# Designs tried in a protein design run: peptides against a protein of PDB entry 4LZF. Part 143

Target 1, 155 residues: chain A of PDB entry 4LZF
Amino acid sequence: GGRLVVFPNGTRKELSADGQTVKVMFFNGDVKHTMPDQRVIYYYAEAQTTHITYPDGMEVLQFPNNQTEKHFPDGRKEITFPDQTVKTLHPDGREESVLTDGTIIQLNPDGSKVIQFNTGQREIHTADFKRREYPDGTVKTVYSDGRQETQYPTG

## One batch from the design tools (peptide; made by RFdiffusion4, then SolubleMPNN)

Design b2_p27_5_s4 (from b2_p27_5, 14 letters changed)
Fold by OpenDDE base, seed 4:
Structure b2_p27_5_s4 (fold): chain B 155 residues (1-155), chain A 27 residues (1-27)
Amino acid sequence: as target 1 above (155 residues)
Amino acid sequence: MKEEEEKLLKEEEEEREKLKKILEELK
């Protein structure tokens, strides 16, 4: 059958009969599960946080406020906030946030910012200008020197 | 959002290090 080991500090280790599942219940309430598929599930009792590590290097964090974080083996991180906004941090330094209304906010490594509004409008922020692109093809640019330019769609 | 994320990450890192120490003591 299964095996139970009780350590002097009160930590308990349960081994399944097949040896494929290991459960460690720490004296502080933390729990570690090693699963047959080699996932390791950590539960931090004080933080009420679940941390799953996968053999491919994927990590998933689940926080008590319903925030979830996925850490991909390639270094990408995906954060789902309690409001269901999804933020992706790319290894190249690019950040992308997808809001629940469909708005996408992109922060680029060069410091530029792009907002794709759910209305189809797009705004580009650079060191030199802010540019608004409209669905009809109109483009309005405000330059850092205060100059403004409007480009009208070719009819 | 960012401040909450940073706080939660810090808390996770602290708890992870705490858990690692305990796990090492079992080995």
Scores: peptide ipSAE 0.024, ipTM 0.575, DockQ to the pose 0.095
Fold by OpenDDE base, seed 5:
Structure b2_p27_5_s4 (fold): chain B 155 residues (1-155), chain A 27 residues (1-27)
Amino acid sequence: as target 1 above (155 residues)
Amino acid sequence: MKEEEEKLLKEEEEEREKLKKILEELK
């Protein structure tokens, strides 16, 4: 059978019969659940937030507003917003957002920005120009000095 | 028994405080 330990402050610790599952129910309503695969699921009662830690160093936060944050061992973060937009923050400073409509927004460490629209159009922003690429192969560039160039499809 | 239980309780409380601090830093 399982084992139950009740502490004087009201905290309870439950061990499964096989000893592979441990559940700590803290006096304040917090819950810590250690799973056989060594995942630790911590529930913060006041914040209504779930924090999952994995043996490889992965961490997952689930907030009451349905936001989820994944913290990868390499320092990458992936945020799923309540609207299901996914934002990835890379250790090098690159940021990528994937919108629910399929639009991808990339912010590069050098300050450049790339927007890939769900229509197949792409917009590139640099210090020197703004460029729009169209599905037909047309490319329009507006340079910082006001010069404009249009490249037409080859054919 | 009581000393071991008190030690275990203290360890769990210290871990909870660490986890709470992590949560606060992530907000």
Scores: peptide ipSAE 0.050, ipTM 0.659, DockQ to the pose 0.404
Fold by OpenDDE base, seed 3:
Structure b2_p27_5_s4 (fold): chain B 155 residues (1-155), chain A 27 residues (1-27)
Amino acid sequence: as target 1 above (155 residues)
Amino acid sequence: MKEEEEKLLKEEEEEREKLKKILEELK
């Protein structure tokens, strides 16, 4: 019950029997799928890249190097790198990276940086200091003027 | 019939070219 249209240039259009799925195979190898849920899946043959658009405005890009980018309707972007690190770019300018070992790196709009290590240690970078917090409650601070301070846990 | 097919082909090719431009902007 489906329909196939073959154009003179070699482009082909397939319609499902229910009319809910449309597949266009372009002469250059590009492929466009329109799905029943109104997602559009476009494959760029030369770039070997898949581009998915959703009705709500979400977009997903899948690159041949296994990088995936999600563009959310609220302006947030989520990048999954080939090494499986996930980086989130927030609309307010904040960036968060989650490494495969569980380390979390936060870059704040004011230029400060926070690293939460998988060991339970935390490092805070500001214009004025770098501070390392240890699980036992010890805090070591290196100030921009070169001064160092160690704060010991209160027993 | 041929005129309708030519129109449909033109519309699909124009859409393809628009999508290619989007991809180029992402590089």
Scores: peptide ipSAE 0.051, ipTM 0.661, DockQ to the pose 0.367
Fold by OpenDDE base, seed 2:
Structure b2_p27_5_s4 (fold): chain B 155 residues (1-155), chain A 27 residues (1-27)
Amino acid sequence: as target 1 above (155 residues)
Amino acid sequence: MKEEEEKLLKEEEEEREKLKKILEELK
């Protein structure tokens, strides 16, 4: 059978019969599970947040509002918001958000921004211009000096 | 650890709201 240890402070430790699963129930309501695959699942009782750590350094945070954050060993972070928008933070400083309607918003390390709309239009923001690309191939550019250009498709 | 997680959650929610506002202004 399994083993139960009760500590004087009220913390409890349960070991499975095979010894591969360990559950620690802390006196403050926190719970720590060590799984056979060496995942550690920590539940913070006050925050109602679950924190999973993997042997490779991956971390997963699950918040009570249904937000989930994945912290990758390479420094990449992936956030799934309650509305199911997915935001990826890259180690180089690039950020990408994918909305449920298919719109993609990219923030680049140089401060430029690219929005790929679900309509097929694309908006590009740089220090020097804002550019709108249309599905028909038309491109409209507004430069920081106030100049405007329109490029028309050749087809 | 807990306070840091709550801070991170708040920061990400604020960033999400900013992105939505930007998107609305571009449409």
Scores: peptide ipSAE 0.025, ipTM 0.483, DockQ to the pose 0.036

Design b2_p27_6_s1 (from b2_p27_6, 18 letters changed)
Fold by OpenDDE base, seed 3:
Structure b2_p27_6_s1 (fold): chain B 155 residues (1-155), chain A 27 residues (1-27)
Amino acid sequence: as target 1 above (155 residues)
Amino acid sequence: DEALREEERRLEEELEELRKKLEEYLS
């Protein structure tokens, strides 16, 4: 059978019969689970926050407002906001947000921005211009000097 | 016993360190 240790300070430690699962219930209400696959699940009672750590270095945070953050071993971070927007921060400085309607927003390290709309339109922002590309092949550009240009599709 | 008291102390220290880490995330 399993084993239960109750410490004088009120902390409790439960071990499974096979010894592969350990549950520590701290005197302050926090809980730590060590699982057979060596992942550790820590629950902060007062903050109502869950923190999971994996043997490969990955970490997952779950906040009470339904925001989740994944920290990958390669340095990438993925944030799922309460509205279910997913933002990925890449080690090279690129940021990508995927909205619930399918729109994708990319922020590049050089400061440029690309929006892929769910309508099939695409907008490119640079220091020199904003450019809108339409599904029919039309391209409209507004330059930083105020000039506007339209390129019409061929064929 | 001494072993039990030592484990209790270790767990108290672990709790304190975990609380410090959380504060960094919330600040």
Scores: peptide ipSAE 0.269, ipTM 0.848, DockQ to the pose 0.900
Fold by OpenDDE base, seed 2:
Structure b2_p27_6_s1 (fold): chain B 155 residues (1-155), chain A 27 residues (1-27)
Amino acid sequence: as target 1 above (155 residues)
Amino acid sequence: DEALREEERRLEEELEELRKKLEEYLS
């Protein structure tokens, strides 16, 4: 059978029969689960937030508003927003958002922005121009100086 | 029981550290 320890301050610790699972119920209502795979699941009662830590250093936060954040050991951060948009922040400074409609928005470290629309169109924003690429191969560019250029597909 | 008191203290310290970590995430 398992084991239950009740401390004078009200904290409780439950051990599974095999000793592979440990559950600590703190006096403040917080709960800590240590799992057989060595991940730790902590529930913050007041914040209603779940925090999972993995042996490799990955951390997962689940907030009461249905937002989830994953912090990877390599420094990458992945945020799933309540609307199910997924934003990835890369260690190199690149940010990528995947919208539910399939649109992908990329912010690059150099300040450029790339939007990949669900229609297959692509828009590139730089300091010098905004460029729209169409599935048929047409490319329209509006330069910062007001100049406009259209490049038609060669086929 | 000294061992029990020591474990209780360690768990209290752990709780405080965990809460501190959460505050860092929420800040």
Scores: peptide ipSAE 0.279, ipTM 0.852, DockQ to the pose 0.912; fails the geometry check
Fold by OpenDDE base, seed 4:
Structure b2_p27_6_s1 (fold): chain B 155 residues (1-155), chain A 27 residues (1-27)
Amino acid sequence: as target 1 above (155 residues)
Amino acid sequence: DEALREEERRLEEELEELRKKLEEYLS
């Protein structure tokens, strides 16, 4: 059978019969599970937060407000917000947010911003202009100096 | 028991490190 060790400070350690699963219940209420696949699941009792670490370096945080953060070994970070928006922070500084309606917002390291709307329209923000591209080929640009230009599709 | 006390100490240290890590995430 399993094994239970109770320490004087109140911490408890449970080992499965095969010894492949270890559960540590700390005296403060925190819980640590070490799984056979070497995944470690830690629950912070006071913060009500779950932290999972994987052998490959992946880390997952689950917060009580339903926010989830994934930290990838390559340095990428993915945040799923309570509203189910998914934001990815890339090592190169690029950030992408995917909204539930299908809109994709991209923030580029050069400061430019691109919004890909679910309608097929695309909006590009730069230091020099804001540009709206329409599926029919029409392009409307508002320049930083206030000038506006419409480019109509050509055959 | 020396072995028990050592393991207890190690687990206490681990707890402290884990909580420190959490603080980094919450900051």
Scores: peptide ipSAE 0.277, ipTM 0.851, DockQ to the pose 0.902
Fold by OpenDDE base, seed 1:
Structure b2_p27_6_s1 (fold): chain B 155 residues (1-155), chain A 27 residues (1-27)
Amino acid sequence: as target 1 above (155 residues)
Amino acid sequence: DEALREEERRLEEELEELRKKLEEYLS
């Protein structure tokens, strides 16, 4: 059978009969579940937040507002916002946001920004220019010095 | 029981560390 330990401070520790599952119910209401696969599920009662840690270093946070954050062992972080926008932060500093309408926004470590619109248009922002690329091949560039350039598609 | 008290202490410390970890995420 399982075992239950009740500590004087009110914390409770339950061990499954097979000894593979450990459940700690802390006196403050937090719960820590250690699973047979070594996954640890921690529930922060006051914050109503679930924190899952995996043996490989992966961590998942689930917040009460429906935001989810995944922290990968390689340092990558993926945030799913309540509106279902997904933002990925890469270890090299690159950030990518995928909006629900399909628009992709990339922020590069050099400060440049690329927006891939769901219409097929793409906008590139650099220190030197803003460039709009159209599906038909037209490219319009506005340089920081005020100069403008339009490149028309070739047949 | 000394062992029990020690485990209780460890669990309290773990709780504190976990709470601090959460605070880092919420800040």
Scores: peptide ipSAE 0.278, ipTM 0.852, DockQ to the pose 0.896

Design b2_p27_6_s2 (from b2_p27_6, 15 letters changed)
Fold by OpenDDE base, seed 4:
Structure b2_p27_6_s2 (fold): chain B 155 residues (1-155), chain A 27 residues (1-27)
Amino acid sequence: as target 1 above (155 residues)
Amino acid sequence: SAALREEEERLIEEEEEERKKLAEYLS
């Protein structure tokens, strides 16, 4: 059978019969699970937040507002917002947001922005211009100096 | 027992460390 230890301060430690699972219920209401796969699940009672750590170095945070953050060993961070938008923060400084409608917004380290709309249109923002690319090959550019240019598809 | 007290103290320290980690994430 399993083993339960109750400490004077109210903390409890439960071991599974096979010894592969350890559950600590802290006096403050926090709970720590050590699993057979060596992942550690810590629940912060006051913050209502779950923190999972994996042996490979990945970490997952689950917040009470349903936001989830994944911290990858390569330095990448992935945030799933309550509205189910997924934002990826890359180690090179690039940020990518995928909206629920399929729109992708990319923020580049140079300050440029690229929006890939679910309609197939793409919009590029730079310091010098805003450009809209259409699925038919038409490209409309509005330059920072007020000039406008339309490029038509060949054919 | 001395062993039980030592384990209790270790678990207290662990709770404090985990709380500190959370604070770092929320900063």
Scores: peptide ipSAE 0.235, ipTM 0.833, DockQ to the pose 0.895
Fold by OpenDDE base, seed 3:
Structure b2_p27_6_s2 (fold): chain B 155 residues (1-155), chain A 27 residues (1-27)
Amino acid sequence: as target 1 above (155 residues)
Amino acid sequence: SAALREEEERLIEEEEEERKKLAEYLS
């Protein structure tokens, strides 16, 4: 069987029968699990937040509002918001958001923006123009000087 | 025992450290 140690301050330490899992229940209500795969799971009782650390440096935070944050060893961060939008922050400064309807919004380090709509339309924003690309091959460009151009598909 | 007291103190310190880390993150 497992082993349970109860300390005078109220902290409890539980060892599995095989010794591969350790559970510490702190006197303040926090819980720490050390798993056989070497991941460590912290539960903070007051904040109702879970923090998982992996041996490769990966970290996962789960907040009580259903937001989840993944911190990758390469510096990338992935945030899943309560509305299930997923935002990825890349080390180079690029940000990408995937909306629940399938729309993808990309913000580039140079300030340009690309929106890939779920309808198949794409919009590109630069310092010089806004361009809308349509599934039929039509492209509409509005330049910063107010000029407009429409390119029609080749029939 | 001395070993039990030492482990208790270590766990107290660990709790305090983890609580501090969380507070810093949520700031």
Scores: peptide ipSAE 0.228, ipTM 0.831, DockQ to the pose 0.848
Fold by OpenDDE base, seed 5:
Structure b2_p27_6_s2 (fold): chain B 155 residues (1-155), chain A 27 residues (1-27)
Amino acid sequence: as target 1 above (155 residues)
Amino acid sequence: SAALREEEERLIEEEEEERKKLAEYLS
């Protein structure tokens, strides 16, 4: 069967009957679960935060404010904010935020910015211009020198 | 036993290390 070890300092270690699950309850209230799939789930009692590590190097942090952070083995990070906005940080420096209304905001390593609105409009920001693309095919560009250009759809 | 004391010490060290890791995430 399962077994429980109680250490003099108050830390407790529980092993499942099959030996596949280990639960350590630390004297400070922290809890560590080692799962059959080799996930390690660490709960920080004071911070009320959960840290999950996976064998492939994936890490997940769950904060008491409902923010979740995922750290992928390739260096990508994904943050789900309490408002359910999802921000992805890519290894190449690109950032992408997906808002709950469907709007997508991309920050590129070169400093350019792209906003894909939920209305189907798209706005592109570069060092040289701001460009608005409309669903009907109209494109309006405002250049850094103040010039404005409108391209109308042909079809 | 010596083995039990060694495991206890290892778990103490693990708790301290994990606490330090969390502090890094919260900084």
Scores: peptide ipSAE 0.228, ipTM 0.830, DockQ to the pose 0.921
Fold by OpenDDE base, seed 2:
Structure b2_p27_6_s2 (fold): chain B 155 residues (1-155), chain A 27 residues (1-27)
Amino acid sequence: as target 1 above (155 residues)
Amino acid sequence: SAALREEEERLIEEEEEERKKLAEYLS
């Protein structure tokens, strides 16, 4: 069977029968699980937050409001918001948000913004222009100086 | 035993370190 150690301060350490799982129940209510796959699951009782660390350096935080954050070893972060929007922060400074309706919003390090609508339309925002691309191939550009240009599809 | 007290102290330190990490993350 497993083993249970109870410390004088109230902290408890439980070992599985095979010794592959360790559960520490701290006196403050925090809980730490060390799993056979070497992932560590730490539950912060006061914050009601779960922090999972993986051997490869991956980290996952789960907050009480149902927000989840993933920290990848390459420096990328992925945030799943309570509304199920997923935001990815890339190491190069690029940010991408995927909305529940399928719309994708990209913020680029140069300050440009690209919106890929679920309708197939695409909108590009730069310092110099705002451009709308339509599924039929039509492209409408509004430049910062007020000039407008429409490009029609061929055929 | 001395071993039990030492382990208890290590676990206290671990709890404090983890709490600190969370605080740093949420800051």
Scores: peptide ipSAE 0.244, ipTM 0.838, DockQ to the pose 0.937

Design b2_p27_6_s3 (from b2_p27_6, 19 letters changed)
Fold by OpenDDE base, seed 1:
Structure b2_p27_6_s3 (fold): chain B 155 residues (1-155), chain A 27 residues (1-27)
Amino acid sequence: as target 1 above (155 residues)
Amino acid sequence: MKELEEEQKKLEEERKAERERLAEYLS
């Protein structure tokens, strides 16, 4: 059988029969679950936020507005916004956003931007030009000086 | 009784530490 300990301050600790699952219900409403896989699930009652920590250093936060943030051991962060857009922040400074329509937006540390449209078109933004690549192989470039260039696909 | 008080204190310290961690994250 399990065990329940009730502390004088109102905090409660529940142990499973095998002792591998521990549930602490704090007097303020916070809840801490320690799981057999060593995952710790902490619920902040006031903030209505769930914080999961894994033994490998992975962390997951779930906010009341339906936003989820994952912090990977390698320093990468993945944010799922309420609208289900997923933004990845890479340790090298690169940012990637995947929109619900499949469009991918990449922001590079050098300031360049790459948009992979759901249509198969790709647009590249640099300090010197904007370039549109089409599925048929056509490439259109507009340079910062106003010059335009079209490269036609090899037939 | 002393053991119970010590465990209660430990759990309270854990609760406070978690609150501080959240505050740092949200800042």
Scores: peptide ipSAE 0.450, ipTM 0.906, DockQ to the pose 0.931
Fold by OpenDDE base, seed 3:
Structure b2_p27_6_s3 (fold): chain B 155 residues (1-155), chain A 27 residues (1-27)
Amino acid sequence: as target 1 above (155 residues)
Amino acid sequence: MKELEEEQKKLEEERKAERERLAEYLS
């Protein structure tokens, strides 16, 4: 069987029968799990937050408002918001948000923005213009000087 | 028991370190 140690301060340490899992229940309600795959799961009782660390450097934070943050070893971060929008921050400075309706918003390091709508329309924002591309091939551009141009699809 | 007291102290230090790390993240 497993082993349970109870310390004078009220902290408890439980070892599995095979010795591969360790559970520490701190006197303040915090819980630390060390798993067979060497991941460590720490639960902060007061903050109601879970922090998972992996041997390869991956970290996962789970907040009480249902927000989840993943910190990848390559520097990429992925945030799942309570509304289930997923935002990815890339090491090169690019940011991508995927909305629940399938819309994708891309923010590029040069300051440009691209929106891919779930309707198949695409909008491109630069310092010089805003451009809307339609599924039928029509392209409408509004330039920074106020000029508007429409390009019609060829048959 | 000295061994029990030392292990209790180690676990308490780990708990305090984790609390400090979280506080820094949330600040």
Scores: peptide ipSAE 0.448, ipTM 0.906, DockQ to the pose 0.909
Fold by OpenDDE base, seed 5:
Order: C-alpha cells, then structure tokens, then sequence
Structure b2_p27_6_s3 (fold): chain B 155 residues (1-155), chain A 27 residues (1-27)
C-alpha cells in the first residue's frame, strides 16, 4: 500500500500506506523522516548526525560521539556530553552542569558559582567570598579581603 | 516528467538547506 518514488538523481521518496510517514533517502545517503506527529528526523550521512525538529520548535541533535544537544523553544539548551554530564544553559544566562557523580555546578548570571558536591558539601563563589558549607552545618567563609569566618552548626 | 523534475529540485533544495543549517550550527 505504500508508495515509492525514485527520482533520476537517485533520491528516493517512500510514503507509508497511510501517508502519515514520509521517508526521503537522498542520493548522498542522507535520510529525512517526516513522522505522523510532524517531527522531522534528518540524518546527515557524512556527519553521521541526527537532527530532530519538532513542530513546537524543539530541536535535538545527536552526534556520532554520543553527544546530544537539545534546543528548547524558550531558548534553553541542554547538552548531554559523551561522559553523560548534562549541561543546561538557561535563557537568563544561568548554566548548570550535573556530573555523573551527582555534583552540580551552577554558574549564575551575577557571576557567582555554586558547587553542590555529592558529599553534601556546598561551595559558593562570589566576588566577595568563597564559602564552604559542610553537612554538619559548619560554614567557612574566606573573604576577598583575606578575612576568614567560621559559623558553627546550630540545632 | 516536469512535475517529477520539480519535486526532485525541491528535495535537492531541502537537502542543501539542511546541510547549510548543520554547517551553521557547527560553526
């Protein structure tokens, strides 16, 4: 029930029987799938890269090195690196990296940096200080002027 | 045949456009 069209240049177009899926196999090896949900899956043969475009504007790129990049309609980007680290870039300029060990690194638009270690320790970097928060509630701060402060845990 | 050639041309333009988009993305 499907339909196959073969063009003179070698490009092939295959329609599913229900007409809901279109597969174009280009002469160079590229493949374009148009799915029933209107997402478009394009495979670049030479680059071995897959590019998925969703009707809402979402885009997903899958690279041969196992890196995946998601581009959200709101401008957010999410990169999953080959090592499975996930980096999120927010429209407001905030960046967050989640490491495989559970460590979270946040870069804030104001220039501050926050590291949430998998041990439960938290480190905060600002223009004015570097602060380490410990699971027991102890907080140690080293200020840019050289001053050091220790805050002891409370109940 | 004219329709076939026109569709072939359209598909080729789409292929080229996709390649350009990828190139721009990677640049």
Amino acid sequence: as target 1 above (155 residues)
Amino acid sequence: MKELEEEQKKLEEERKAERERLAEYLS
Scores: peptide ipSAE 0.446, ipTM 0.905, DockQ to the pose 0.935
Fold by OpenDDE base, seed 2:
Structure b2_p27_6_s3 (fold): chain B 155 residues (1-155), chain A 27 residues (1-27)
Amino acid sequence: as target 1 above (155 residues)
Amino acid sequence: MKELEEEQKKLEEERKAERERLAEYLS
């Protein structure tokens, strides 16, 4: 069967019968699970936060407000907000938010912004213009100098 | 008894290290 060790300070260590899972229950309420797949799940009692670390360097944090953050080994971060919006921060500085309605908002390192609406429309913001692309192929551009241009689909 | 004390100490060091890691993350 399993094995339970109780330490003088109140910390407890539980080993599974197969020896593949280790659970440490610290005297302060923190809990550490070492899993067969070598991931480590640490629960911080005071912060009510769960921190998962994977052998490849992936980290996952789960906060009490239902926010989840994934930290990838390459420096990419993925944040799932309580409203289920997912924001990805890329190593190159690009940020991408996926809203629950399917809208995608991209902030590019050059300062440009792209919104892909759930309707199929796309809006592009640059220093020089704002452009709206429509599913039918129509493109409307408003330039910084006030000029407006409409491009109609061919066909 | 020495082994138990050493293991307890090791576990406490791990707990402290985890707290420090969280603090660094939240800073």
Scores: peptide ipSAE 0.454, ipTM 0.906, DockQ to the pose 0.916

